# Peptides against a protein of PDB entry 8PQO, part 92

Target 1, 252 residues: chain A of PDB entry 8PQO
Amino acid sequence: VLLKEYRVILPVSVDEYQVGQLYSVAEASKNETGGGEGVEVLVNEPYEKDGEKGQYTHKIYHLQSKVPTFVRMLAPEGALNIHEKAWNAYPYCRTVITNEYMKEDFLIKIETWHKPDLGTQENVHKLEPEAWKHVEAVYIDIADRSQVLSKDYKAEEDPAKFKSIKTGRGPLGPNWKQELVNQKDCPYMCAYKLVTVKFKWWGLQNKVENFIHKQERRLFTNFHRQLFCWLDKWVDLTMDDIRRMEEETKRQ

## One batch from the design tools (peptide; made by RFdiffusion4, then SolubleMPNN)

Design b1_p16_7_s3 (from b1_p16_7, 5 letters changed)
Fold by OpenDDE base, seed 5:
Structure b1_p16_7_s3 (fold): chain B 252 residues (1-252), chain A 16 residues (1-16)
Amino acid sequence: as target 1 above (252 residues)
Amino acid sequence: GVPLSKRFPIILEAIF
């Protein structure tokens, strides 16, 4: 098991991020080849548990069409079916990813707290002290081009070049996080993303777990760069606007 | 949450 807490600082408020995240997820999903093809929604309902209230979703991703032919031919039954269970109780979210074939030997868990700070809170997910000692804190700087793979880089998604017309935020210079403290008119937040990766296969555990973390970090980096650079597209939207957009997308 | 389905095919290629 490998745990890392990714801290993503953004020059947006926690309330703004709720809209921006949903918009950016929807936009990113539209840009995927095949859209909802191979996605089965089993459950989508409100939940209440231990004082946590939110929306629960259970989706199956059928990856047979998304993997190379040789993988498809060699994959055991259920190996290409990924289950995603998500509890969205914003500002808290939890996602659990499992595989039908691997069962208990494979787990990706992502727990996120969105806080109105600069990533300074320790153990926001309230882990036991012994568990917390093994968590690496990883700061993602959306303005730092060195954290972006060349193949992922787009100038229109570069926070160091983007300036929001609607809010005046950006571009984000090298010291933008320090400057935020002095800019009383610019809101900020941190997404604390605790990622737990478990891959129990002798000889491959550490390699695969590290690889998955590398992919998650890449995903979080690119997503939040997009979210910020799309600020003018979503900052004036309401939650009702987002819901309408989601319903329109489901009808396609 | 961000759809993880975007990166899972790459992960599966590393597993099989």
Scores: peptide ipSAE 0.031, ipTM 0.719, DockQ to the pose 0.611
Fold by OpenDDE base, seed 2:
Structure b1_p16_7_s3 (fold): chain B 252 residues (1-252), chain A 16 residues (1-16)
Amino acid sequence: as target 1 above (252 residues)
Amino acid sequence: GVPLSKRFPIILEAIF
């Protein structure tokens, strides 16, 4: 098991982020070719449990069409079906990813708290002290180009170049986080993403767990760069606007 | 909050 807490600081409020995240997810999903293929939505319903109120989703990702033929032919039954259960109770979210074949030997859990701070809270997910000692805190700086793979880099998604016309935020210089504390009119937040990865397979555990974390970090980095650089597209939208957009997307 | 499910295709592209 490998645990890392990714801390993504953004020059947006927690309330703004809720809109921006939904918009950016929708936009990213439109831009990704084949992103909707092989996705089965089993459950999409509101839930209320232990004071947590939100939306529960259960999706199956059928990867048979997304892997090479030889992999598909050699894959055990259920190995190419990934289940994703998600509890979205913003500002708290939890996602659990499992595989039918691996069962208890495979888990990706992502728990996110969105807080109006600069990533300074320790153990925001309230792990046991012994468990918390094993968590690596990883700060993602959306302005740091060195954290972006060359193949992922787009100038239009570079926070170090982007300036919001609507808000005046950006571009984000090397010391933008330090400067942010002195900018009373600029909101900020941190997404604390505790990622738990378990891949129990002899000789491959550490390799696969580290690989998955690398991909998660890459995803979080790119996504939040997009979210910020798309600020002018979503900052004036309401949650009702987002809901309309989601309904329109479902009809396409 | 957004379900990571909407990000899963991106994860898959990153993994595969």
Scores: peptide ipSAE 0.034, ipTM 0.738, DockQ to the pose 0.261; fails the geometry check
Fold by OpenDDE base, seed 4:
Structure b1_p16_7_s3 (fold): chain B 252 residues (1-252), chain A 16 residues (1-16)
Amino acid sequence: as target 1 above (252 residues)
Amino acid sequence: GVPLSKRFPIILEAIF
């Protein structure tokens, strides 16, 4: 098992982020090759548990058509069916990813707290001290081009080049986080993303767990760069606007 | 977060 807490600082408020996240997820989904093919929604319902109120979703990703032929040919039965269970109680969110073939030997858990701070809170997910000491804290800087793979880089998604016309935020220079502290009118937040990865196969555990973390980090970096650079597209939207957009997309 | 459809093909390619 490998645990890391990714801390993503953004020059947006927690309330703004809720809209921006939903918008950016929807936009990213539209940009995916092959669309939503192979996604089965089993459950999408409100939940209430332990004082947490939110939306619960259970989706199955059937990846048979999404992987290379050689992977499909070698994959055991059920290995290409991925279950995603998500509890969205913003500003808290939890996602649990499992696989039908691997069962208890495979787990990706992503727990996120969105806080109106600069990533300064320790153990925001309230782990036991013994567990917390094994968590690596990883800061993601959305303005740092060196954290972006060349194949993922787009100039229109570069926070170091983007300036929001609607808000005046950006571009994010090398010291943008320090400058943000002095800008009373600019909101900020941190997404604390505790990622737990388990891959219990002898000889492959560390390799695969580290690889998955590398991919998650890449995903978080790219996503939040997009979210910020799309600020002018979503900052004036309401949650009702987002819901309408989602409903319109489902009808197509 | 971004949909899993972009993540898992890459992960599976590395495993198999």
Scores: peptide ipSAE 0.031, ipTM 0.714, DockQ to the pose 0.596
Fold by OpenDDE base, seed 1:
Structure b1_p16_7_s3 (fold): chain B 252 residues (1-252), chain A 16 residues (1-16)
Amino acid sequence: as target 1 above (252 residues)
Amino acid sequence: GVPLSKRFPIILEAIF
């Protein structure tokens, strides 16, 4: 088991981020051809548990059409079916990813708290002390070009170049986080993403767990760079506007 | 909301 807490600081409010996240997911999905292919939605309903209220979703990702033929032919039954269970109670979110073949030997859990701070809180997910001491805290800086792979880099998604016309935020210089403390009119937040990865397979555990974390970090970095650089597109949108965009994306 | 995991790369391609 490998645990890391990714801390993503953004010059947006917690309330703004709720709209921006949904917009950016919808926009990114439009750019991916076949983004809905092989996805089965089993459950999409409101839930209430232990004082937490939100939306629960259960999806199956059928990967048979997404892998090479030789992989499909060699894959055991259920190996290419990924289950995603998500509890969205913003500002808290939890996603659990499992596989039918691996069962208890495979788990990806992503728990996110969105807080109106600069990533200074320790153990926001309230882990036991013995578990918390094994969590690596990883700061993602959306303005740091060195954290972005060359193949992922786009100039129009570079926070160090972007200036928001509607809000006046950006561009983000090398010391933007320190400067933000002195800018009383600029909101800020941190997304605390605790990622738990379990891959219990002899000889492959460390390799696969580290690989998954590398991919998650890459995803979080690129996504939040997009979210910030698209600020002028979503900052004036309502939740009803977002719902319309999601419906349009599902029909394609 | 749509989870970020929808954009997660296929892990199984690295195993097989």
Scores: peptide ipSAE 0.032, ipTM 0.724, DockQ to the pose 0.423; fails the geometry check

Design b1_p16_7_s4 (from b1_p16_7, 7 letters changed)
Fold by OpenDDE base, seed 3:
Structure b1_p16_7_s4 (fold): chain B 252 residues (1-252), chain A 16 residues (1-16)
Amino acid sequence: as target 1 above (252 residues)
Amino acid sequence: GIPLSSLFPVILEAIF
């Protein structure tokens, strides 16, 4: 098992982020080839548990069309079905990813708290001390080009070049986080993303767990760079606007 | 709402 807490600082408020996240997810999904292909939504309903209110989703990703033919032919039953269960109770979110074949030997859990701070809170997910001492804290700087793979880099998604017309935020220089403290009118937040990865396969555990973390970090980095650079597209939208957009997308 | 995990296919494309 490999745990890392990714801390993503953004020059937006927690309330703004709720809109921006939903917009950016929808936008990014449109840009992906084969978006929605092989995705089955089993459950999408509101939930209330232990004072937590939100939306629960259960999706199955059928990977049969995403793998080479020989892999599909050799794969055991259920091996290419990924289950995603998500509890979205913003500003808290939890996602659990499992596989039908691997059962308890495979787990990806992503727990996120969105806080109006600069990533300074320790153990925001309230882990036991023994567990917390094994968590690596990883800061993602959306302005740091060195954290972006060359193949993922787009100038229009570079926070170091972007200037928001509507808000005046950006471009983000090398010391933008430090400068943010002195800018009383600029909101900020941190997304604390605790990622738990378990891949119990002898000889491959560390390799696969590290690989998954690498991909998650890549995803978080690119997504939040996009979210910020798309600020002018979503900052004036309301949650009602987003809900209407989601409903319109479901009808297509 | 759509969770951020809906971008999981992006990760899958990186693997396969």
Scores: peptide ipSAE 0.035, ipTM 0.743, DockQ to the pose 0.263
Fold by OpenDDE base, seed 5:
Structure b1_p16_7_s4 (fold): chain B 252 residues (1-252), chain A 16 residues (1-16)
Amino acid sequence: as target 1 above (252 residues)
Amino acid sequence: GIPLSSLFPVILEAIF
């Protein structure tokens, strides 16, 4: 098991982020080839559990059409079915990813708290001290080009170049996080993403767990760079606007 | 959280 807490600082408010995240997810999904093909939504309903209230979703990603034929032919039953269970109680979210074949031997859990701070809180997810001491805190700087793979880099998604016309935020210079403390007019937040990765195959555990973390970090970095650079597209939208957009998309 | 749909293309690209 490998745990890391990714701290993503953004020059947006917690309330703004709720809209921006949903918009950016929808936009990113549209840009992916194949769209929703192979995605099955089993559950989408409100939930109440342990004092937590929000929306629960259960999706299955069928990867049979997304892998080479030889992989499909050799894959055991259920190996290409990925389950995503998500509990969205914003500003808290939890996602659990499992595989039908691997069962308890494979887990990706992502627990996120969105806080109106600069990533200064320790153990925001309230882990036991013994567990917390094994968590690596990783700061993602959306303005740091060195954290972006060359193949992922787009100038129009570079926070160091972007200037929001609607808000005046950006571009983000090398010391943007320190400067936020002195800027009364710019809101900020941190997404604390505790990622738990478990892969229980002897000899491959560390390799696969580290690989998954590397991909998660890459995903979080790129997504939040997009989210910020798309600020002018979503900052004036309300949650009702987002819901209407989602409904319109479902009707097409 | 970020949906798995955005993660899989990255994972698949790295594996294949």
Scores: peptide ipSAE 0.034, ipTM 0.739, DockQ to the pose 0.435
Fold by OpenDDE base, seed 4:
Structure b1_p16_7_s4 (fold): chain B 252 residues (1-252), chain A 16 residues (1-16)
Amino acid sequence: as target 1 above (252 residues)
Amino acid sequence: GIPLSSLFPVILEAIF
């Protein structure tokens, strides 16, 4: 098992982020060719548990059409069915990813707190001290070009180049986080993403767990760069606007 | 949540 807490600082408020996240997820999904293929939504309903109130979703990703032929041919039964269970009680979110074939031997858990700070809180997810001492804190800087793979880089999604017309935020220079403290009118937040990865196959555990973390970090980096650079597209939207957009997309 | 589906084929390719 490998745990890392990714801390993504953004020059947006926690309230703004709620809209921006939903918008950016929708846009990212649209931009992905075949993104909707093989996705089965089993459950999408409100939930209330232990004082947590939000939306619960259970999706199955059928990857048979999305993997290379050789993978499909070699994959055991159920290996290409990924279950995603998500509890969205913003500003807290939890996602659990499992696989039908691997069962208890595979787990990706992503627990996120969105806080109005600069990533300064320790153990925001309230782990036991023995567990917390094994968590690596990883800061993601959305303005740092060196954290982005060349194949992922787009100039229109570069926070170091983007200037928001509507808010005046950006571009984000090398010291943008330090400068943000002095900008009383610019909100900020941190997404604390505790990622737990378990891949219990002898000889492959560490390799695969590290690989998954690398991919998650890549995803978080790219997504939040997009979220910020799309600020002018979503900052004036309400949650009702987002809901309408989602419904319109379902009808197309 | 972030669309994670795009990562799964890459992960599976690394496993198999």
Scores: peptide ipSAE 0.032, ipTM 0.729, DockQ to the pose 0.597
Fold by OpenDDE base, seed 2:
Structure b1_p16_7_s4 (fold): chain B 252 residues (1-252), chain A 16 residues (1-16)
Amino acid sequence: as target 1 above (252 residues)
Amino acid sequence: GIPLSSLFPVILEAIF
């Protein structure tokens, strides 16, 4: 098991982020070729548990069409079906990813708290001390180009170049986080993303767990760079606007 | 709402 807490600081408020996240997810999904192919939505309903209210989703990602034919032919039954269970109770979110074949030997859990701070809270997910001491805190700096793979880099998604016309935020210089502390008029937040990866396969555990973390970090980095650089597209939208957009997208 | 997990296809694309 490999745990890392990714802390993504953004010059947006927690309330703004709720809109921006939904917008950016929708936009990113549109930009990805085959984004909806092989996705089955089993459950999408409101839930209430222990005072937590939100939306519960259960999706199956059928990877049969996304892997080479020889992999599909050799894959054990259920190995290419990924189950995603998500509890979205913003500002808290939890996602659990499992596989039918691997069962308890495979787990990706992503627990996110969105807090109006600069990533200074320790153990925001309230892990046991013994577990918390094994968590690596990883700060993602959306302005740091060195954290972006060359193949992922787009100038229009570079926070170090982007300036929001609507808000005046950006561009984010090398010391933007330190400067943000002194900018009383600019909201800020941190997404604390605790990622738990378990891949219990003899000889491959560390390799796969580290690989998954690498991909998650890459995803979080690119996504939040996009979210910020798309600020002018979503900052004036309401949650009702987002809901309408989601409904329109579902009808297409 | 769409959970952040809806980006999972992007993860898959990054893996393959």
Scores: peptide ipSAE 0.036, ipTM 0.746, DockQ to the pose 0.247

Design b1_p16_8_s1 (from b1_p16_8, 9 letters changed)
Fold by OpenDDE base, seed 1:
Structure b1_p16_8_s1 (fold): chain B 252 residues (1-252), chain A 16 residues (1-16)
Amino acid sequence: as target 1 above (252 residues)
Amino acid sequence: EAEKAFSSLLSKLFAK
């Protein structure tokens, strides 16, 4: 088991991020060829548990059409079915990813708190001390080009180049986080993303767990660079606007 | 190559 807490600091408010995240997810999904093929939504309902209220979703990703033919033909039964259970109680979110074939030997859990701070809170997910001491805190700087793979880099998604016309935010210089403290008119937040990866196959656990974390970090980095650089596209939208857009997409 | 394919797959999963 490998745990890392990714802390993504953004020059947006927690309330703004709720809109921006939904917009950016939708936009990123549109840019993916093949999109949601093979996605089965089993459950989509409100939930209330232990004072937490939100929306619960259970999706199955059937990956048979997403892998080469020879992989599909040789894959064990259930190996290409990924279950995603998600609890969205913004500003708290939890996602659990499992596989039918690997059962308890595979787990990806992503728990996120969105806080109006600069990533200074320790153990925001309230882990036991024994567990917390094994968590590596990883700061993602969306303005740091060195954290972006060359193949992923796009100038139009570079926070160090982007200037928001509507808000005046950006571009983000090397010391943007430090300067943000002195800019009382600019909101900020941190997404604390605790990622738990478990891959219990003997001899492969460390390699696979580290690989998955590498991919998650890459995903978080690219996504939030996009989110910020798309600020002018979503900052004036309301949650009602987002809901309408989602409904229109479902009908299409 | 396998790494790229898996990365793309994860990106698609989280883009939903």
Scores: peptide ipSAE 0.025, ipTM 0.665, DockQ to the pose 0.420
Fold by OpenDDE base, seed 3:
Structure b1_p16_8_s1 (fold): chain B 252 residues (1-252), chain A 16 residues (1-16)
Amino acid sequence: as target 1 above (252 residues)
Amino acid sequence: EAEKAFSSLLSKLFAK
């Protein structure tokens, strides 16, 4: 098991982020070639449990068409089905990813708290001390180009070049976070993303767990760079606007 | 946010 807490600081408010996240997810999904191929939505309903209320979704990702033919033909039953269960109770979110074949031997859990701070809170997910001492804190700087793979880099998604016309935010220089403290008019937040990865195959645990974390970090980095650079596209939208957009998409 | 990207990640794992 490998645990890391990714802390993503953004020059937006927690309330703004709720809109921006939903917009950016929708926008990013449109850019994916595969679209909704192989995705089955089993459940999409509101929930309320232990004082937490939000939206619950259960999706199955069927990977049969995403792997080579020989893999598909040799794969055990259920091996190519990935289950994603998500609880969205913003500003708290939880996603659990499992596989039918591996069962307890495979788990990816992503728990996120969105806080109006600069990533200074320790153990925001309230882990036991023994567990917390094994968590590596990883800071993601969306303005740091060195954290972006060359193949992922796009100038139009570079926070160090982007200037928001509507808000005046950006471009983000090397010391943007420190300068943010002195800018009373600019809101900020941190997404605390605790990622738990378990892959219990002898000889492959460390390799796969580290690989998954590397890909998650890559995803978080690119996504939030996009989110910020798309600020002018979503900052004036309301949650009602987002809901209408989602409904319209479902009808298509 | 991790939906389609994760699917691509898994496909890479199985393709190895």
Scores: peptide ipSAE 0.028, ipTM 0.703, DockQ to the pose 0.104
Fold by OpenDDE base, seed 2:
Structure b1_p16_8_s1 (fold): chain B 252 residues (1-252), chain A 16 residues (1-16)
Amino acid sequence: as target 1 above (252 residues)
Amino acid sequence: EAEKAFSSLLSKLFAK
């Protein structure tokens, strides 16, 4: 098991992020070739448990069409079906990813707290001390180009170049986080993303777990760079606007 | 929903 807490600092408020996240998710999904093919939504319903109220979704990602034919033919039954269970109770979210074949030997859990701070809280997910001491805190700086793969880099998604016309935020210089403390009129937040990766396969545990974390970090980095650089597109939207957009997308 | 999107994108990354 490999645990890392990714802390993503953003010059937006927690309330703004809720809109921006949903917008950026939708936009990113549209930009990805192939879209949501192979996705089956089993459950999409509100939930209330232990004082937590939000939306629960259960999706199955069928990867049969996403792998080469020879892999599909050799794959054990259920190996290419990934289950995603998500509890969205913003500002708290939890996603659990499992595989039918691997069962308990495979787990990706992503637990996120969105807090109006600069990523200074320790153990925001309230892990046991023994578990917390094994968690690596990883700060993602969306303005740091060195954290972006060359193949992922786009100038229009570079926070170090972007200037928001509507808000005046950006571009983010090398010391933008420190300067943000002095800019009392600019909101900020941190997404504390605790990622738990378990892959119990003899000889491959460390390799796969590290690989998954690498991909998650890459994903978080690129996504939040986009989220910030798309600020002018979503900052004036309301949650109702987002809901309407989602409904329209579902009808397509 | 952020995690949902991330999972979807992750799946796409693995598929590439």
Scores: peptide ipSAE 0.032, ipTM 0.731, DockQ to the pose 0.119; fails the geometry check
Fold by OpenDDE base, seed 4:
Structure b1_p16_8_s1 (fold): chain B 252 residues (1-252), chain A 16 residues (1-16)
Amino acid sequence: as target 1 above (252 residues)
Amino acid sequence: EAEKAFSSLLSKLFAK
């Protein structure tokens, strides 16, 4: 098991992020090749548990048509079905990813707290001390180009170049986080993303767990760079606007 | 080798 807490600081408010996240997820999904083929939504309903109130979703990703032939031929029964269970109680979110074949031997859990700070809180997810000491804190700087793979880089998604017309935010220079504290009119937040990865296959555990973390970090980095650079597209939208957009998309 | 390749592919799919 490998745990890391990724901290993503953004020059947006917690309330703004809620809209921006939903918009960016939808936008990124539209831009993704392959569409929604193989995605089965089993559950999409409100939930309430332990004082947590939000939306619960259960999706199955059927990967049979998305993997090479040799993988499909060698894959055991259920190995190509990925289950994603998500609890969205913003500003708290939890996603659990499992596989039918590997069962308890495979787990990706992503727990996120969105806080109006600069990533200064320790153990925001309230882990036991013994568990917390094994968590590596990783800061993601969306303005740092060196954290972006060349193949992922797009100038229009570079926070160091983007200037928001509607808000005046950006571009983000090398010391943007330090300068942010002196800008009373610019909100900020941190997404604390605790990622738990378990891949219990002999000889492959460490390699795969580290690889998954590397990919998750890559995903978080690119996503939040997009979110910020798309600020002018979503900052004036309301949650009702987002809901309407989602409904319109479902009808298509 | 096959298992490693399979696992790597799945991991990449999650990060899309």
Scores: peptide ipSAE 0.029, ipTM 0.669, DockQ to the pose 0.166

